# Peptides against a protein of PDB entry 7Z53: the designs that were tried, part 17

Target 1, 150 residues: chain A of PDB entry 7Z53
Amino acid sequence: PRIKNQADCIPFFRSCPACPGSNITIRNQINALTSFVDASMVYGSEEPLARNLRNMSNQLGLLAVNQRFQDNGRALLPFDNLHDDPCLLTNRSARIPCFLAGDTRSSEMPELTSMHTLLLREHNRLATELKSLNPRWDGERLYQEARKIV

## One batch from the design tools (peptide; aimed at target 1 A64 Q67 N81)

Design b2_p15_5_s2 (made by RFdiffusion4, then SolubleMPNN; from b2_p15_5, 11 letters changed)
Fold by OpenDDE base, seed 2:
Structure b2_p15_5_s2 (fold): chain B 150 residues (1-150), chain A 15 residues (1-15)
Amino acid sequence: as target 1 above (150 residues)
Amino acid sequence: SYAEELAALQRALNE
């Protein structure tokens, strides 16, 4: 998917919350995004991580979203809960922890962060739409079907 | 139809 919300501001590694539309230049590895083919960077490749990336508070099949921050009302990646959070250690003044994603590099690469964020939003949008289309589907079904589409 | 909706959703996701 194409990043459409370039004005979005997100907390980021080594800095205060950043806006992609700013004049900040950041080196990224575009090839790191090639892993989106199997979407494991979004959903996680291991079940424990996959479960932590999900919103398990309901039966809507949603991925977990940040509970502290939103981007103009839109979802952001949830924070991880690392004992020795490298994101916090790198920029102590920012006090922004690492994001939780299927790819641990999401907090180090703005492009990955943006892509993960978009795919998070898309998954949740899809799950919501699938719920509308299939009211009897439970959260697991919604999650899996949305994951298949992503 | 449901199939059409899914197809549309998939297309939108791939943008």
Scores: peptide ipSAE 0.020, ipTM 0.505, DockQ to the pose 0.020
OpenDDE base, seeds 1, 3, 4, 5: peptide ipSAE 0.014, 0.014, 0.017, 0.019; ipTM 0.422, 0.490, 0.549, 0.431; seeds 1, 4, 5 fail the geometry check

Design b2_p15_5_s3 (made by RFdiffusion4, then SolubleMPNN; from b2_p15_5, 12 letters changed)
Fold by OpenDDE base, seed 3:
Structure b2_p15_5_s3 (fold): chain B 150 residues (1-150), chain A 15 residues (1-15)
Amino acid sequence: as target 1 above (150 residues)
Amino acid sequence: SVRDELAELQRRLNE
Protein backbone atom coordinates (compact mmCIF):
# COMPACT_ATOMS: atom_id res chain seq x y z
CA PRO B 1 0.00 0.00 0.00
CA ARG B 2 1.06 3.56 -0.66
CA ILE B 3 2.19 5.38 2.46
CA LYS B 4 0.61 8.81 2.65
CA ASN B 5 2.66 10.22 5.51
CA GLN B 6 6.07 10.83 3.99
CA ALA B 7 7.35 12.48 7.14
CA ASP B 8 7.62 9.09 8.82
CA CYS B 9 9.24 7.41 5.84
CA ILE B 10 12.85 6.32 5.83
CA PRO B 11 14.20 6.71 2.31
CA PHE B 12 15.68 3.46 1.04
CA PHE B 13 16.70 3.43 -2.59
CA ARG B 14 18.06 0.65 -4.72
CA SER B 15 21.10 1.71 -6.67
CA CYS B 16 21.12 1.43 -10.45
CA PRO B 17 23.13 -1.35 -12.04
CA ALA B 18 25.98 -0.67 -14.44
CA CYS B 19 27.22 -3.07 -17.10
CA PRO B 20 30.87 -3.21 -18.07
CA GLY B 21 32.03 -3.23 -21.65
CA SER B 22 33.74 -6.61 -21.28
CA ASN B 23 32.48 -10.05 -22.26
CA ILE B 24 32.16 -10.94 -18.61
CA THR B 25 28.84 -9.62 -17.39
CA ILE B 26 29.58 -8.42 -13.88
CA ARG B 27 26.83 -6.37 -12.35
CA ASN B 28 28.19 -3.22 -10.74
CA GLN B 29 26.18 -0.94 -8.53
CA ILE B 30 26.43 2.80 -8.26
CA ASN B 31 28.12 3.51 -4.97
CA ALA B 32 25.58 5.10 -2.68
CA LEU B 33 25.62 5.33 1.08
CA THR B 34 22.01 4.81 2.08
CA SER B 35 22.46 3.60 5.65
CA PHE B 36 24.58 4.22 8.71
CA VAL B 37 25.09 2.12 11.83
CA ASP B 38 25.21 4.10 15.05
CA ALA B 39 27.49 2.27 17.47
CA SER B 40 26.04 4.26 20.36
CA MET B 41 23.98 1.17 21.11
CA VAL B 42 27.21 -0.49 22.25
CA TYR B 43 29.30 2.36 23.60
CA GLY B 44 26.59 4.67 24.91
CA SER B 45 25.54 8.07 23.67
CA GLU B 46 26.25 9.86 26.95
CA GLU B 47 29.62 10.16 28.63
CA PRO B 48 28.53 8.88 32.05
CA LEU B 49 27.05 5.77 30.49
CA ALA B 50 30.05 5.30 28.23
CA ARG B 51 32.35 5.32 31.24
CA ASN B 52 30.20 2.77 33.05
CA LEU B 53 30.40 0.47 30.05
CA ARG B 54 34.21 0.45 30.12
CA ASN B 55 36.55 -1.67 32.18
CA MET B 56 38.39 0.98 34.15
CA SER B 57 40.39 -1.47 36.28
CA ASN B 58 43.25 -1.60 33.76
CA GLN B 59 44.74 0.18 30.76
CA LEU B 60 43.61 -2.34 28.16
CA GLY B 61 40.81 -0.28 26.61
CA LEU B 62 38.25 -3.02 27.22
CA LEU B 63 34.52 -2.85 27.68
CA ALA B 64 33.18 -4.16 30.96
CA VAL B 65 32.02 -7.77 31.02
CA ASN B 66 29.76 -9.72 33.31
CA GLN B 67 31.54 -10.65 36.52
CA ARG B 68 29.14 -13.42 37.53
CA PHE B 69 28.43 -15.36 34.36
CA GLN B 70 30.10 -16.45 31.15
CA ASP B 71 28.87 -18.28 28.09
CA ASN B 72 31.14 -21.29 27.86
CA GLY B 73 34.11 -19.08 28.60
CA ARG B 74 32.92 -16.20 26.42
CA ALA B 75 32.03 -12.78 27.76
CA LEU B 76 28.52 -11.61 28.52
CA LEU B 77 27.18 -8.11 29.04
CA PRO B 78 27.57 -6.65 32.51
CA PHE B 79 24.57 -6.25 34.74
CA ASP B 80 22.99 -2.88 35.30
CA ASN B 81 22.36 -1.47 38.75
CA LEU B 82 18.77 -0.29 38.74
CA HIS B 83 16.79 0.47 41.86
CA ASP B 84 13.63 -0.98 40.35
CA ASP B 85 15.06 -3.50 37.95
CA PRO B 86 12.30 -4.55 35.54
CA CYS B 87 14.05 -7.82 34.76
CA LEU B 88 14.07 -8.81 38.40
CA LEU B 89 10.45 -7.77 38.78
CA THR B 90 9.30 -9.74 35.74
CA ASN B 91 10.79 -13.04 36.88
CA ARG B 92 11.44 -12.94 40.59
CA SER B 93 12.54 -16.55 40.79
CA ALA B 94 15.32 -16.19 38.23
CA ARG B 95 16.94 -13.25 40.06
CA ILE B 96 18.76 -12.11 36.94
CA PRO B 97 19.01 -8.34 36.56
CA CYS B 98 18.93 -6.40 33.32
CA PHE B 99 22.05 -6.08 31.24
CA LEU B 100 23.91 -2.81 30.92
CA ALA B 101 24.40 -1.58 27.38
CA GLY B 102 24.46 1.61 25.37
CA ASP B 103 20.85 0.96 24.44
CA THR B 104 18.53 0.70 27.41
CA ARG B 105 16.36 -1.71 25.44
CA SER B 106 19.07 -4.37 25.41
CA SER B 107 17.31 -6.59 27.92
CA GLU B 108 13.89 -5.94 26.43
CA MET B 109 14.75 -7.29 23.01
CA PRO B 110 16.67 -10.56 22.76
CA GLU B 111 17.88 -9.58 19.31
CA LEU B 112 19.64 -6.54 20.74
CA THR B 113 21.09 -8.56 23.61
CA SER B 114 22.70 -10.99 21.20
CA MET B 115 24.01 -8.27 18.94
CA HIS B 116 25.43 -6.24 21.81
CA THR B 117 27.11 -9.34 23.19
CA LEU B 118 28.79 -10.06 19.88
CA LEU B 119 29.94 -6.47 19.48
CA LEU B 120 31.24 -6.47 23.05
CA ARG B 121 33.34 -9.52 22.28
CA GLU B 122 34.53 -8.01 19.03
CA HIS B 123 35.60 -4.77 20.69
CA ASN B 124 37.55 -6.59 23.36
CA ARG B 125 39.14 -8.82 20.75
CA LEU B 126 40.22 -5.80 18.74
CA ALA B 127 41.51 -3.97 21.80
CA THR B 128 43.55 -7.02 22.76
CA GLU B 129 45.09 -7.26 19.32
CA LEU B 130 45.82 -3.54 19.25
CA LYS B 131 47.56 -3.85 22.60
CA SER B 132 49.75 -6.58 21.19
CA LEU B 133 50.62 -4.47 18.16
CA ASN B 134 51.02 -1.24 20.12
CA PRO B 135 52.18 -2.06 23.64
CA ARG B 136 52.80 1.58 24.54
CA TRP B 137 49.22 2.67 23.93
CA ASP B 138 47.23 3.46 27.04
CA GLY B 139 43.70 2.33 27.75
CA GLU B 140 42.10 5.42 26.26
CA ARG B 141 43.93 5.05 22.97
CA LEU B 142 43.15 1.35 22.75
CA TYR B 143 39.49 1.96 23.52
CA GLN B 144 39.12 4.71 20.94
CA GLU B 145 40.96 2.87 18.20
CA ALA B 146 38.98 -0.32 18.76
CA ARG B 147 35.77 1.72 18.75
CA LYS B 148 36.70 3.20 15.38
CA ILE B 149 37.25 -0.23 13.86
CA VAL B 150 33.93 -1.64 15.13
CA SER A 1 34.61 -3.24 9.71
CA VAL A 2 31.69 -4.58 11.71
CA ARG A 3 29.88 -1.29 11.31
CA ASP A 4 30.43 -1.33 7.58
CA GLU A 5 29.20 -4.88 7.27
CA LEU A 6 26.07 -4.14 9.27
CA ALA A 7 25.41 -1.04 7.22
CA GLU A 8 25.71 -3.01 4.03
CA LEU A 9 23.43 -5.72 5.34
CA GLN A 10 20.80 -3.18 6.35
CA ARG A 11 21.01 -1.55 2.96
CA ARG A 12 20.55 -4.85 1.18
CA LEU A 13 17.61 -5.84 3.35
CA ASN A 14 15.83 -2.59 2.57
CA GLU A 15 16.33 -2.66 -1.21
Scores: peptide ipSAE 0.017, ipTM 0.352, DockQ to the pose 0.025
OpenDDE base, seeds 1, 2, 4, 5: peptide ipSAE 0.018, 0.016, 0.016, 0.015; ipTM 0.396, 0.381, 0.391, 0.382; seeds 1, 4 fail the geometry check

Design b2_p15_5_s4 (made by RFdiffusion4, then SolubleMPNN; from b2_p15_5, 11 letters changed)
Fold by OpenDDE base, seed 3:
Structure b2_p15_5_s4 (fold): chain B 150 residues (1-150), chain A 15 residues (1-15)
Amino acid sequence: as target 1 above (150 residues)
Amino acid sequence: SYADELAKLQKELNE
């Protein structure tokens, strides 16, 4: 979704004091798209990160969602918990921390944030449907099967 | 959608 300083979303407005050039942005976007197949950008390539991206409060195989904000009832990426949060440092007025995603650049590039959000929603949708279709599957299997489909 | 089709297939496999 398009992240703006809107009342129905999160109060995020970035001044972008150190934005990369357009070429870098395009290249990063292309790389993200090419890496879409492995979905590591969504699920994380490291196990500790992957675990932190999951909702471990139940056995539904869901990815973690933001606990503070929603987009008209729809899920947003969870916030990271960084000691020196660069997102907070770059825009003091917005006071929005970095999002937690498989790609650490998610909060740096709104395009990636949007895509990750959509894929988060898709994963959780798939996991929910798989749970309905396969009631005996535990959270791990639901998570893995949904991950394979995404 | 592709996801819907997969869900349908999965349902059929479980039947």
Scores: peptide ipSAE 0.020, ipTM 0.449, DockQ to the pose 0.021
OpenDDE base, seeds 1, 2, 4, 5: peptide ipSAE 0.017, 0.016, 0.014, 0.013; ipTM 0.447, 0.500, 0.479, 0.393; seed 5 fails the geometry check

Design b2_p15_6 (made by RFdiffusion4)
Pose (drawn by RFdiffusion4):
Structure b2_p15_6 (pose): chain A 150 residues (1-150), chain P 15 residues (1-15); non-standard residues A16 CSO
Amino acid sequence: as target 1 above (150 residues)
Amino acid sequence: SEATRWAKVRAALAL
């Protein structure tokens, strides 16, 4: 009903195999995230990303927030610096990149981005309250405790 | 490439 040209096709990349190039093993696929319901969409599933998501400027246990833009004085997710950045293409003049989050699909829909941004703010809210209660806690403890709650 | 990416992200977060 839409593509009249049968020489055309819809693009598709096979998933990456767990055992590349093997004739012995039955091909299987890979999960890049923790299977647990653990808010890995907020905090990341690999150690370097997790660090990049954290605010390292102080001992407050916060996740990083966007430094150029706010939503009525509230935090937005930080930008990612991707090579193939699809978000810039949606509006050339706006020049607004994709967001950095615990998962790489946070920008797929604004509706989804709003849920990520919400959980970012909630973490930082909890970490702030926990600092008021336990001034002796360092940045790592505040981070872990808030993460545990989220 | 990945290291440069993260360096740029960190630099943006230092504004």

Design b2_p15_6_s1 (made by RFdiffusion4, then SolubleMPNN; from b2_p15_6, 9 letters changed)
Fold by OpenDDE base, seed 5:
Structure b2_p15_6_s1 (fold): chain B 150 residues (1-150), chain A 15 residues (1-15)
Amino acid sequence: as target 1 above (150 residues)
Amino acid sequence: VEAAQRAAQQAFLSL
């Protein structure tokens, strides 16, 4: 492995090695969580998580957004519901929980949080545009088609 | 998706 010190590593496995059947000595990789190289970091790799990440209150195919905070009118990631929430332990006065995303690392650092927020916004933008173009599509179709584009 | 993954990885490695 590239990183020798594993003490700072998060045990998050996303890829497996793939060996080609040819004489080419190039090590490739396959997605270890899902059947396709997809946006599982946004949508989750398991159905229960995927459902929790969706806004199921309407037929707009949207991902769930934060209900307490917005960024100048723009959506933020929803909060998770962790028993021992490390974000709550970090700053006990702020009382801000960790974010919920398809990737459990979404709250590890601001850069990663920002990328997840961006992809959340992009999905919701796409779903909204698809709804405008296809008014008769239901929420499931809108969600899946937006997911295909992301 | 791949571009976003690469960007996120680069951001992580820049810490």
Scores: peptide ipSAE 0.007, ipTM 0.208, DockQ to the pose 0.028
OpenDDE base, seeds 1, 2, 3, 4: peptide ipSAE 0.000, 0.000, 0.000, 0.000; ipTM 0.198, 0.216, 0.191, 0.217

Design b2_p15_6_s2 (made by RFdiffusion4, then SolubleMPNN; from b2_p15_6, 10 letters changed)
Fold by OpenDDE base, seed 1:
Structure b2_p15_6_s2 (fold): chain B 150 residues (1-150), chain A 15 residues (1-15)
Amino acid sequence: as target 1 above (150 residues)
Amino acid sequence: EAAEQAERQRAFLSL
């Protein structure tokens, strides 16, 4: 951000403009989302993000979960790793980073965070049950099949 | 195997 003193400011980053033509009269943002209903808010719209959202330590097809906190044993969204993390900057005492999800707005408000958390849990539940039903499925198959259901 | 997998998946979705 341009403002160095952020003690009383919210580090709100404006979306990049889309300028495809020379005669642009209305500013449009670059669309970073997929063009179809695919639960990209959970899984991401780009392959690198999609991989980062997955638990790649096993072949269970799970999404990554928070490694520091749980909700009475239930999974929470993993933390992101941002250079200028708005969540860290707005509340320096809490020292809680923004959550990582397919949608960058996952930490915008608690309601969104909750929905993303629920969908994360649902995916992992589905993947777990699919593994039980299909023991020979690998992590990729489990992930994709669970993703199709979500 | 594909048929078995499909059947298992259908069973799961019917729950």
Scores: peptide ipSAE 0.021, ipTM 0.539, DockQ to the pose 0.021
OpenDDE base, seeds 2, 3, 4, 5: peptide ipSAE 0.016, 0.000, 0.020, 0.005; ipTM 0.484, 0.280, 0.578, 0.243

Design b2_p15_6_s3 (made by RFdiffusion4, then SolubleMPNN; from b2_p15_6, 10 letters changed)
Fold by OpenDDE base, seed 5:
Structure b2_p15_6_s3 (fold): chain B 150 residues (1-150), chain A 15 residues (1-15)
Amino acid sequence: as target 1 above (150 residues)
Amino acid sequence: ERAEQAERQRAFLSL
């Protein structure tokens, strides 16, 4: 390690070494905190947010979905619960709140909303298929395995 | 752990 005084260190690990070959001269790094791909925009980077993004009403390992609207039967992002919700203030007649996602910017532009919606759908698809393949898995395992695949 | 990893890989490939 570059830091010699380990007494000043906090036990927090972001990355771990990755060696893709047998005769490697360069030590690469992989994400050791979440997954190989940083999907914190979908799942959140903090446990309280992550829990709020999950459907905890069953053992299916699903992310929470919108309870008011669907896109031709397909899931949409759940609404956030914000005081002075900027989305409600933008169009007061439509009464559409901002979406809740791992990324707080999910409602700032349609492109982000669409990507987060897509990834939410993919997670729920994966969790559903994993449940079919592994009927004995509980909701936590289904969620974590689907998350690892995303 | 190896068995779990193998199961995960098989599950992924089956999706």
Scores: peptide ipSAE 0.024, ipTM 0.339, DockQ to the pose 0.028
OpenDDE base, seeds 1, 2, 3, 4: peptide ipSAE 0.016, 0.013, 0.015, 0.016; ipTM 0.447, 0.376, 0.434, 0.456

Design b2_p15_6_s4 (made by RFdiffusion4, then SolubleMPNN; from b2_p15_6, 12 letters changed)
Fold by OpenDDE base, seed 5:
Structure b2_p15_6_s4 (fold): chain B 150 residues (1-150), chain A 15 residues (1-15)
Amino acid sequence: as target 1 above (150 residues)
Amino acid sequence: EREEQMRRQREFLSL
């Protein structure tokens, strides 16, 4: 390693080497901990929240989507159910509640909202394709496998 | 059938 003084370092390894083939002159790095993308903001870090973010109405392994609005037929984040919803208070005329996501800031930052939306769409796309490829998989397996890929 | 499904899945994930 480039850093010689390792006494001030924590033993945390984030990547592993990967070689593309027989020509091993190029050393690539792959995520050794999780999937390539940290999508904890989408799936939630706590199990109760993670369950609330899922579509539990079927065995398709999908994330929950907005039931009132779509973007040209594309899914949007579902709404949350907050007692004192700050989004409702921000614009009283619009009557649009906050979004439910793995990150509570999803309704505070449009950039975050868009990223969550994209990853939600990608998850549901993957789950749909996985269902097509594996018709016998249940919703839990579809969800977990799609989550691993994201 | 399982082998074919796995093959298709690998191909899908490689794209």
Scores: peptide ipSAE 0.030, ipTM 0.617, DockQ to the pose 0.023
OpenDDE base, seeds 1, 2, 3, 4: peptide ipSAE 0.022, 0.000, 0.029, 0.027; ipTM 0.605, 0.163, 0.491, 0.611

Design b2_p15_7 (made by RFdiffusion4)
Pose (drawn by RFdiffusion4):
Structure b2_p15_7 (pose): chain A 150 residues (1-150), chain P 15 residues (1-15); non-standard residues A16 CSO
Amino acid sequence: as target 1 above (150 residues)
Amino acid sequence: SMQDEYYEEQRRANS
C-alpha cells in the first residue's frame, strides 16, 4: 500500500550473536542491560556510563543535569555526545542533541523522555532529603541510598 | 560543534 517499488526494502540489522562466527553453537543474542527491575534505565548497566551520569562536582550524591537548559527551573537530562546522533536530524535549526540516560533509547519518544527526566529529578530530590537527615553521609552513600529507593 | 559545546559544558560543570 505504500512502497510500490519492489526493488526497495525495509532496513534491518541482525542482532549481535553471543558467539560470533561459530558453527558449533546455536546462535543466541545478547542482553546489554541488567534483567533486574532496578532502575538501570536511570543509573546505567555499565560502570563507566554510571559514573558519567553522576554529578562529580560535590559530595551530594546527585545525578548530572543539563547545564544549558531547564524546564521552568527544574532539571533536564544531560545531553549525550553520540557519533550517529539521530535527534539533531529532527530539527536542523534547533540543534538539540539526544539525552544521556541509563538507557540509550531515552530520546525515542518525548513521552519516554519525560519519564526518564521525572525519575532523574526524583533521585536528586531523595538525595537532597537524605542529606538533610544524615549530614554525615558522603556522596557515595547518598547516591546508593537514593538509587535503592528509586 | 554545538553538540560538543553542550557536552563539554556539562563535563566541566559536573567535575

Design b2_p15_7_s1 (made by RFdiffusion4, then SolubleMPNN; from b2_p15_7, 8 letters changed)
Fold by OpenDDE base, seed 3:
Structure b2_p15_7_s1 (fold): chain B 150 residues (1-150), chain A 15 residues (1-15)
Amino acid sequence: as target 1 above (150 residues)
Amino acid sequence: SERDELWQAQQEANS
């Protein structure tokens, strides 16, 4: 829903551009576009993190998936290994650690978790397809090419 | 791509 009267606009710093034509909406749209173009939320913005997000057990160019749980056979994000895991501390009965993703906030925001999961699955799907099309490509090539397509 | 679709869907939902 769009607000018709710009004078009644509420300043949403992180939220949607509810007020058309405002500088805030333009900035938010640009920032959102940039973040999606970068895809750092999925692949990580730092090399050590990026490596930890990859499946290094083979040359398939895949991102790492959860080794404990699946969603009816579909992949979930891997768990992180935090010294003081806030997810474990918040809900001790569940005993589910935080997920590992390019964005450290993935476990804090279910929306991000879902998006990261979908993009994880898409990357691995693409990498698998690329391997089928290009059997001679190594894991690095598959990973990079899939990353470009996502 | 999936990323683009998600972005567009979010923009549409926010409008």
Scores: peptide ipSAE 0.022, ipTM 0.473, DockQ to the pose 0.023
OpenDDE base, seeds 1, 2, 4, 5: peptide ipSAE 0.017, 0.018, 0.020, 0.018; ipTM 0.458, 0.483, 0.413, 0.392; seed 4 fails the geometry check

Design b2_p15_7_s2 (made by RFdiffusion4, then SolubleMPNN; from b2_p15_7, 8 letters changed)
Fold by OpenDDE base, seed 5:
Structure b2_p15_7_s2 (fold): chain B 150 residues (1-150), chain A 15 residues (1-15)
Amino acid sequence: as target 1 above (150 residues)
Amino acid sequence: SVRDELWQAQQAANS
């Protein structure tokens, strides 16, 4: 995320570096690119995950946002609920869990997290505007239309 | 779409 205040910084779980010429590295890069192209990193590639990434508490078609932290009033990714959360294990004193996103690496790379956060904010912005323009649309319609625009 | 524009901008920056 675009965090200006150091007090708002979140510790990340860093994955182990891979050899630059390894097949694993190439595969991971391709997967990341694919996720960006289809926005599956934000919305999830499977329906169960997609539902977990949505705010189901209202009919506004919003993606879920972090309930503990904000970036100067702007939304951050929600936290996941992992057993033996590696982000919590990285820094036990901070007690900051991993982010929930369509890409599990969202908490491993701040750059990826920032991109996720940006698209999260954009989706919610679009959904909000669509609600203003179409007040009778339900949450499903708002979510789908905003997703198409993103 | 927004993501397409962002993708294009990133590609341009990386080239």
Scores: peptide ipSAE 0.025, ipTM 0.442, DockQ to the pose 0.019
OpenDDE base, seeds 1, 2, 3, 4: peptide ipSAE 0.022, 0.018, 0.018, 0.024; ipTM 0.427, 0.408, 0.430, 0.477; seed 4 fails the geometry check

Design b2_p15_7_s3 (made by RFdiffusion4, then SolubleMPNN; from b2_p15_7, 8 letters changed)
Fold by OpenDDE base, seed 4:
Structure b2_p15_7_s3 (fold): chain B 150 residues (1-150), chain A 15 residues (1-15)
Amino acid sequence: as target 1 above (150 residues)
Amino acid sequence: SERDELWNAQKEANS
């Protein structure tokens, strides 16, 4: 997503910024593409992480969203809770932690963050629509059905 | 796509 207001910019942790000749970025992109098949970068491949990525405060089957920031009213990824948060170390003035996503590298590349954010919004959109279409579906059903569509 | 098919099928089923 494009941030209209520059004041709403969120810092990113760059992997090996001093290694311009490395293939780390390419590898990350390839991994993201491969995980896109099952959207594991959004939902997480491990159950504990998957649960943490969900909004468990209701039965709407939504993914968790950032509670501090929005992009022109639209959702952003939630923050992670890291003891030694590299994102905080990267930009100490902003004091914004790393994002929590299915791919732990979400905060390392803005491209990945953007993709995760878009898919987050898409999931929540789908879940919302599915709730409208199927009002008796619980959060688990909505979550799973939306996940299948994403 | 399968995504679209599933989505459309659900919409149709609830129409």
Scores: peptide ipSAE 0.015, ipTM 0.416, DockQ to the pose 0.020
OpenDDE base, seeds 1, 2, 3, 5: peptide ipSAE 0.015, 0.016, 0.014, 0.014; ipTM 0.422, 0.437, 0.403, 0.388; seeds 2, 3 fail the geometry check

Design b2_p15_7_s4 (made by RFdiffusion4, then SolubleMPNN; from b2_p15_7, 9 letters changed)
Fold by OpenDDE base, seed 4:
Structure b2_p15_7_s4 (fold): chain B 150 residues (1-150), chain A 15 residues (1-15)
Amino acid sequence: as target 1 above (150 residues)
Amino acid sequence: SERDRLWQAQQAANS
């Protein structure tokens, strides 16, 4: 994530720390970027995941944000709720769980985490603006319209 | 704003 306050830095889980070279990371980044067309990395490709990524506490069409951490008041990705959280296992001292995102690799690659965070913020910004422009739109409409713009 | 109010309410509910 684009962290201005380094005190808000969160550790990452690496699925393949022994992978040689940069090919794996580059490939993953490219794949994630190609999916930018539908932004499935942000919104999720499965309905249950998509719902979990949304803020369902209101009708603002927002994506869920981290409830424990912020970056100078700006949103971070929410945490997942994994039984065997690899992020907790890899860095026991930090005690920071993995992020929840449309792409399960969000906590494995800082680049993905950063992009997801930025797009999360952008979605919520757009949804907020759309709400201002269309105050009678419900959360579903706001969410979908913002998703189309992102 | 409404967003801020709801955010605060959500934070309070989650605490």
Scores: peptide ipSAE 0.021, ipTM 0.477, DockQ to the pose 0.086
OpenDDE base, seeds 1, 2, 3, 5: peptide ipSAE 0.020, 0.018, 0.014, 0.020; ipTM 0.420, 0.523, 0.419, 0.437

Design b2_p15_8 (made by RFdiffusion4)
Pose (drawn by RFdiffusion4):
Structure b2_p15_8 (pose): chain A 150 residues (1-150), chain P 15 residues (1-15); non-standard residues A16 CSO
Amino acid sequence: as target 1 above (150 residues)
Amino acid sequence: MVTDDHYSDTPVPMR
């Protein structure tokens, strides 16, 4: 109904196999995320990304926020610095990159981005309240406690 | 609301 040219095709990349190049093992695929319901979409599933998502400027246990833009005085997700950045293509003049989140698909839909941004703000809200209650807690404790709650 | 305490001093690396 839409593609009249049969020499054309719809693009597709096979998933990455767990045992590349093997003739012995039955091919299986890989999960890059923690299977647990643990908010890995907020905090990341790999240690370096997790650090990059955190605010390291103080001992407040916050996730990093966008430094150029706000939503009526509230935090937005930070930008990611991707090589193949599809978000810039949607509006050339706007030059707004994809967001950095615990998962790499946070920018796929603005509706999805809104849920990520919401959980980012909620973490920082909790960490702020927990600091008021327990001034002796360092940045790591505040981070872990808020993460546990989220 | 966002304050100065909310901003990271660490840049985002390229991926």

Design b2_p15_8_s1 (made by RFdiffusion4, then SolubleMPNN; from b2_p15_8, 6 letters changed)
Fold by OpenDDE base, seed 4:
Structure b2_p15_8_s1 (fold): chain B 150 residues (1-150), chain A 15 residues (1-15)
Amino acid sequence: as target 1 above (150 residues)
Amino acid sequence: MVTPEHFSSRPVPRR
């Protein structure tokens, strides 16, 4: 092996292959995420994450927003609550956590953060408009209908 | 990594 010290290795695992049908010669990976385009980068692919991404303090169907910062009155992504937060490790003096989104890479680069922020804002806009149009809808229905539009 | 300062963010007053 070219690398002799295992401590110098970044752990990387190859995706598990899907079971081929009788005539499939191409190796496909198992889809371990959602089965359709559902904006899982915004909403998450797992129920616990999806719940953490929601504003559960009200019945407006909104996504959670940053409680410390805003962009000229506009919402930002909420901070994550990671035990070993890589954003806190990069600059210990600033003490700015990583952002929470459906995609864990939301804090990796500004472009990703911007797209996730945009989609969060759009969801919250849609949920707010849907509430205005449908005052009797509960927070779950508002969230799901906004999610279908996004 | 991205920080809120990259977006000209202002602190939200804590209620």
Scores: peptide ipSAE 0.007, ipTM 0.263, DockQ to the pose 0.047
OpenDDE base, seeds 1, 2, 3, 5: peptide ipSAE 0.000, 0.005, 0.000, 0.000; ipTM 0.184, 0.233, 0.258, 0.177

Design b2_p15_8_s2 (made by RFdiffusion4, then SolubleMPNN; from b2_p15_8, 5 letters changed)
Fold by OpenDDE base, seed 1:
Structure b2_p15_8_s2 (fold): chain B 150 residues (1-150), chain A 15 residues (1-15)
Amino acid sequence: as target 1 above (150 residues)
Amino acid sequence: MVTPDHFSSQPVPER
């Protein structure tokens, strides 16, 4: 947060304004999402985020999953690694970081978290099945083909 | 550095 004193503050940030190219008095925010129907809520809208969402430890084309918690053996969203994590700042007792997803809203409410988790699981399921059907595919192709189906 | 809008339209959880 930009606010140094956080004792009595909730870390809430106003969206960054788009630079108006004209004398438009209406403040617009920067569009942080792609203009495409590309499941950016799963895969991110920016290349660095998209890379961080991937499991790069193998050639299976999988998304990264939580390393601390599972839901009855099922994958959960990985935690984010934010310096000023709003989840940690808001709930100091639970000490649970925000989830890393293609859309940062994944941690706003359980319903969103569940949808993002479902889509992550579906991608990983698809990538696994695609690997079974196409043993010669590399991790990049598996990821991209699973992404096309999602 | 676009500060991610972590909380769009949802109520901020009470402390």
Scores: peptide ipSAE 0.000, ipTM 0.220, DockQ to the pose 0.027
OpenDDE base, seeds 2, 3, 4, 5: peptide ipSAE 0.000, 0.000, 0.000, 0.000; ipTM 0.151, 0.285, 0.238, 0.203; seeds 2, 5 fail the geometry check

Design b2_p15_8_s3 (made by RFdiffusion4, then SolubleMPNN; from b2_p15_8, 6 letters changed)
Fold by OpenDDE base, seed 2:
Structure b2_p15_8_s3 (fold): chain B 150 residues (1-150), chain A 15 residues (1-15)
Amino acid sequence: as target 1 above (150 residues)
Amino acid sequence: MVTPEHFSSQPVPRR
């Protein structure tokens, strides 16, 4: 979306530097993502984020979903709870927070939001089907097995 | 930034 209000600032924060112990004058940034293919864009690269992305209200192994909105009965990404939420700062009239996903860019553009929403739906579909096939599986196993498939 | 209004979204009924 084009920012129509020129009085609104876009909050950009500079990444933390990676300081290699060498005389390298080039400022590198720290990689905060997992280095292997693990669908960290869906599940997060850190345990606290991964826990916040899960539906912990039951033992179905599901990801958390939006509690305010649905897309024709289908789940949307949950809202994030950021102190300096860039979605709240840039869209002051709408007062809608950014979406919570494994990738912090989930609310940057509609295409990313759509892909993250699709993958969340697919995880929840898989976890539901796995529960049907394996009624004795607990929520942790359902979550991990769905995660392996995604 | 993307908002829920970018999708064909409906409010979730409050239980």
Scores: peptide ipSAE 0.006, ipTM 0.266, DockQ to the pose 0.046
OpenDDE base, seeds 1, 3, 4, 5: peptide ipSAE 0.000, 0.000, 0.000, 0.000; ipTM 0.179, 0.253, 0.214, 0.186; seed 5 fails the geometry check

Design b2_p15_8_s4 (made by RFdiffusion4, then SolubleMPNN; from b2_p15_8, 5 letters changed)
Fold by OpenDDE base, seed 3:
Structure b2_p15_8_s4 (fold): chain B 150 residues (1-150), chain A 15 residues (1-15)
Amino acid sequence: as target 1 above (150 residues)
Amino acid sequence: MVTPDHFSSQPVPRR
């Protein structure tokens, strides 16, 4: 590489291109998101991520919340578990990991973090209210019905 | 895992 100082390098990779069609000369990246409006920013676009975003410790249909921090008793986004966590790399002294959400950008700026936090809180509020109204519903049904409302 | 391009540069229509 032309840059000799690699200590200050930010890892940056160009996205993989989609296969060009017979007459498409424009390079597009592969789509990694759902193609419809499904609140994938909250729930993820892939089943493994969607599962990791859920509170699987009970049958309340809730999303996972931060276990270390709260905002005046209100839930915050859970932390991610990344091998090379860019949030930890940015400020090693703070030791605050990136947030886990359906959208990987949840930690890029405070405004996004706030919106993801609000939507997480709203899902959990809805799931809680739905449980109160429908005591016989299981955690999967509660999660899916709350997801449909959001 | 291909991180979705945060910036989908929509192709600028060639004028």
Scores: peptide ipSAE 0.000, ipTM 0.306, DockQ to the pose 0.019
OpenDDE base, seeds 1, 2, 4, 5: peptide ipSAE 0.000, 0.000, 0.000, 0.000; ipTM 0.283, 0.157, 0.189, 0.192; seeds 1, 2, 4 fail the geometry check

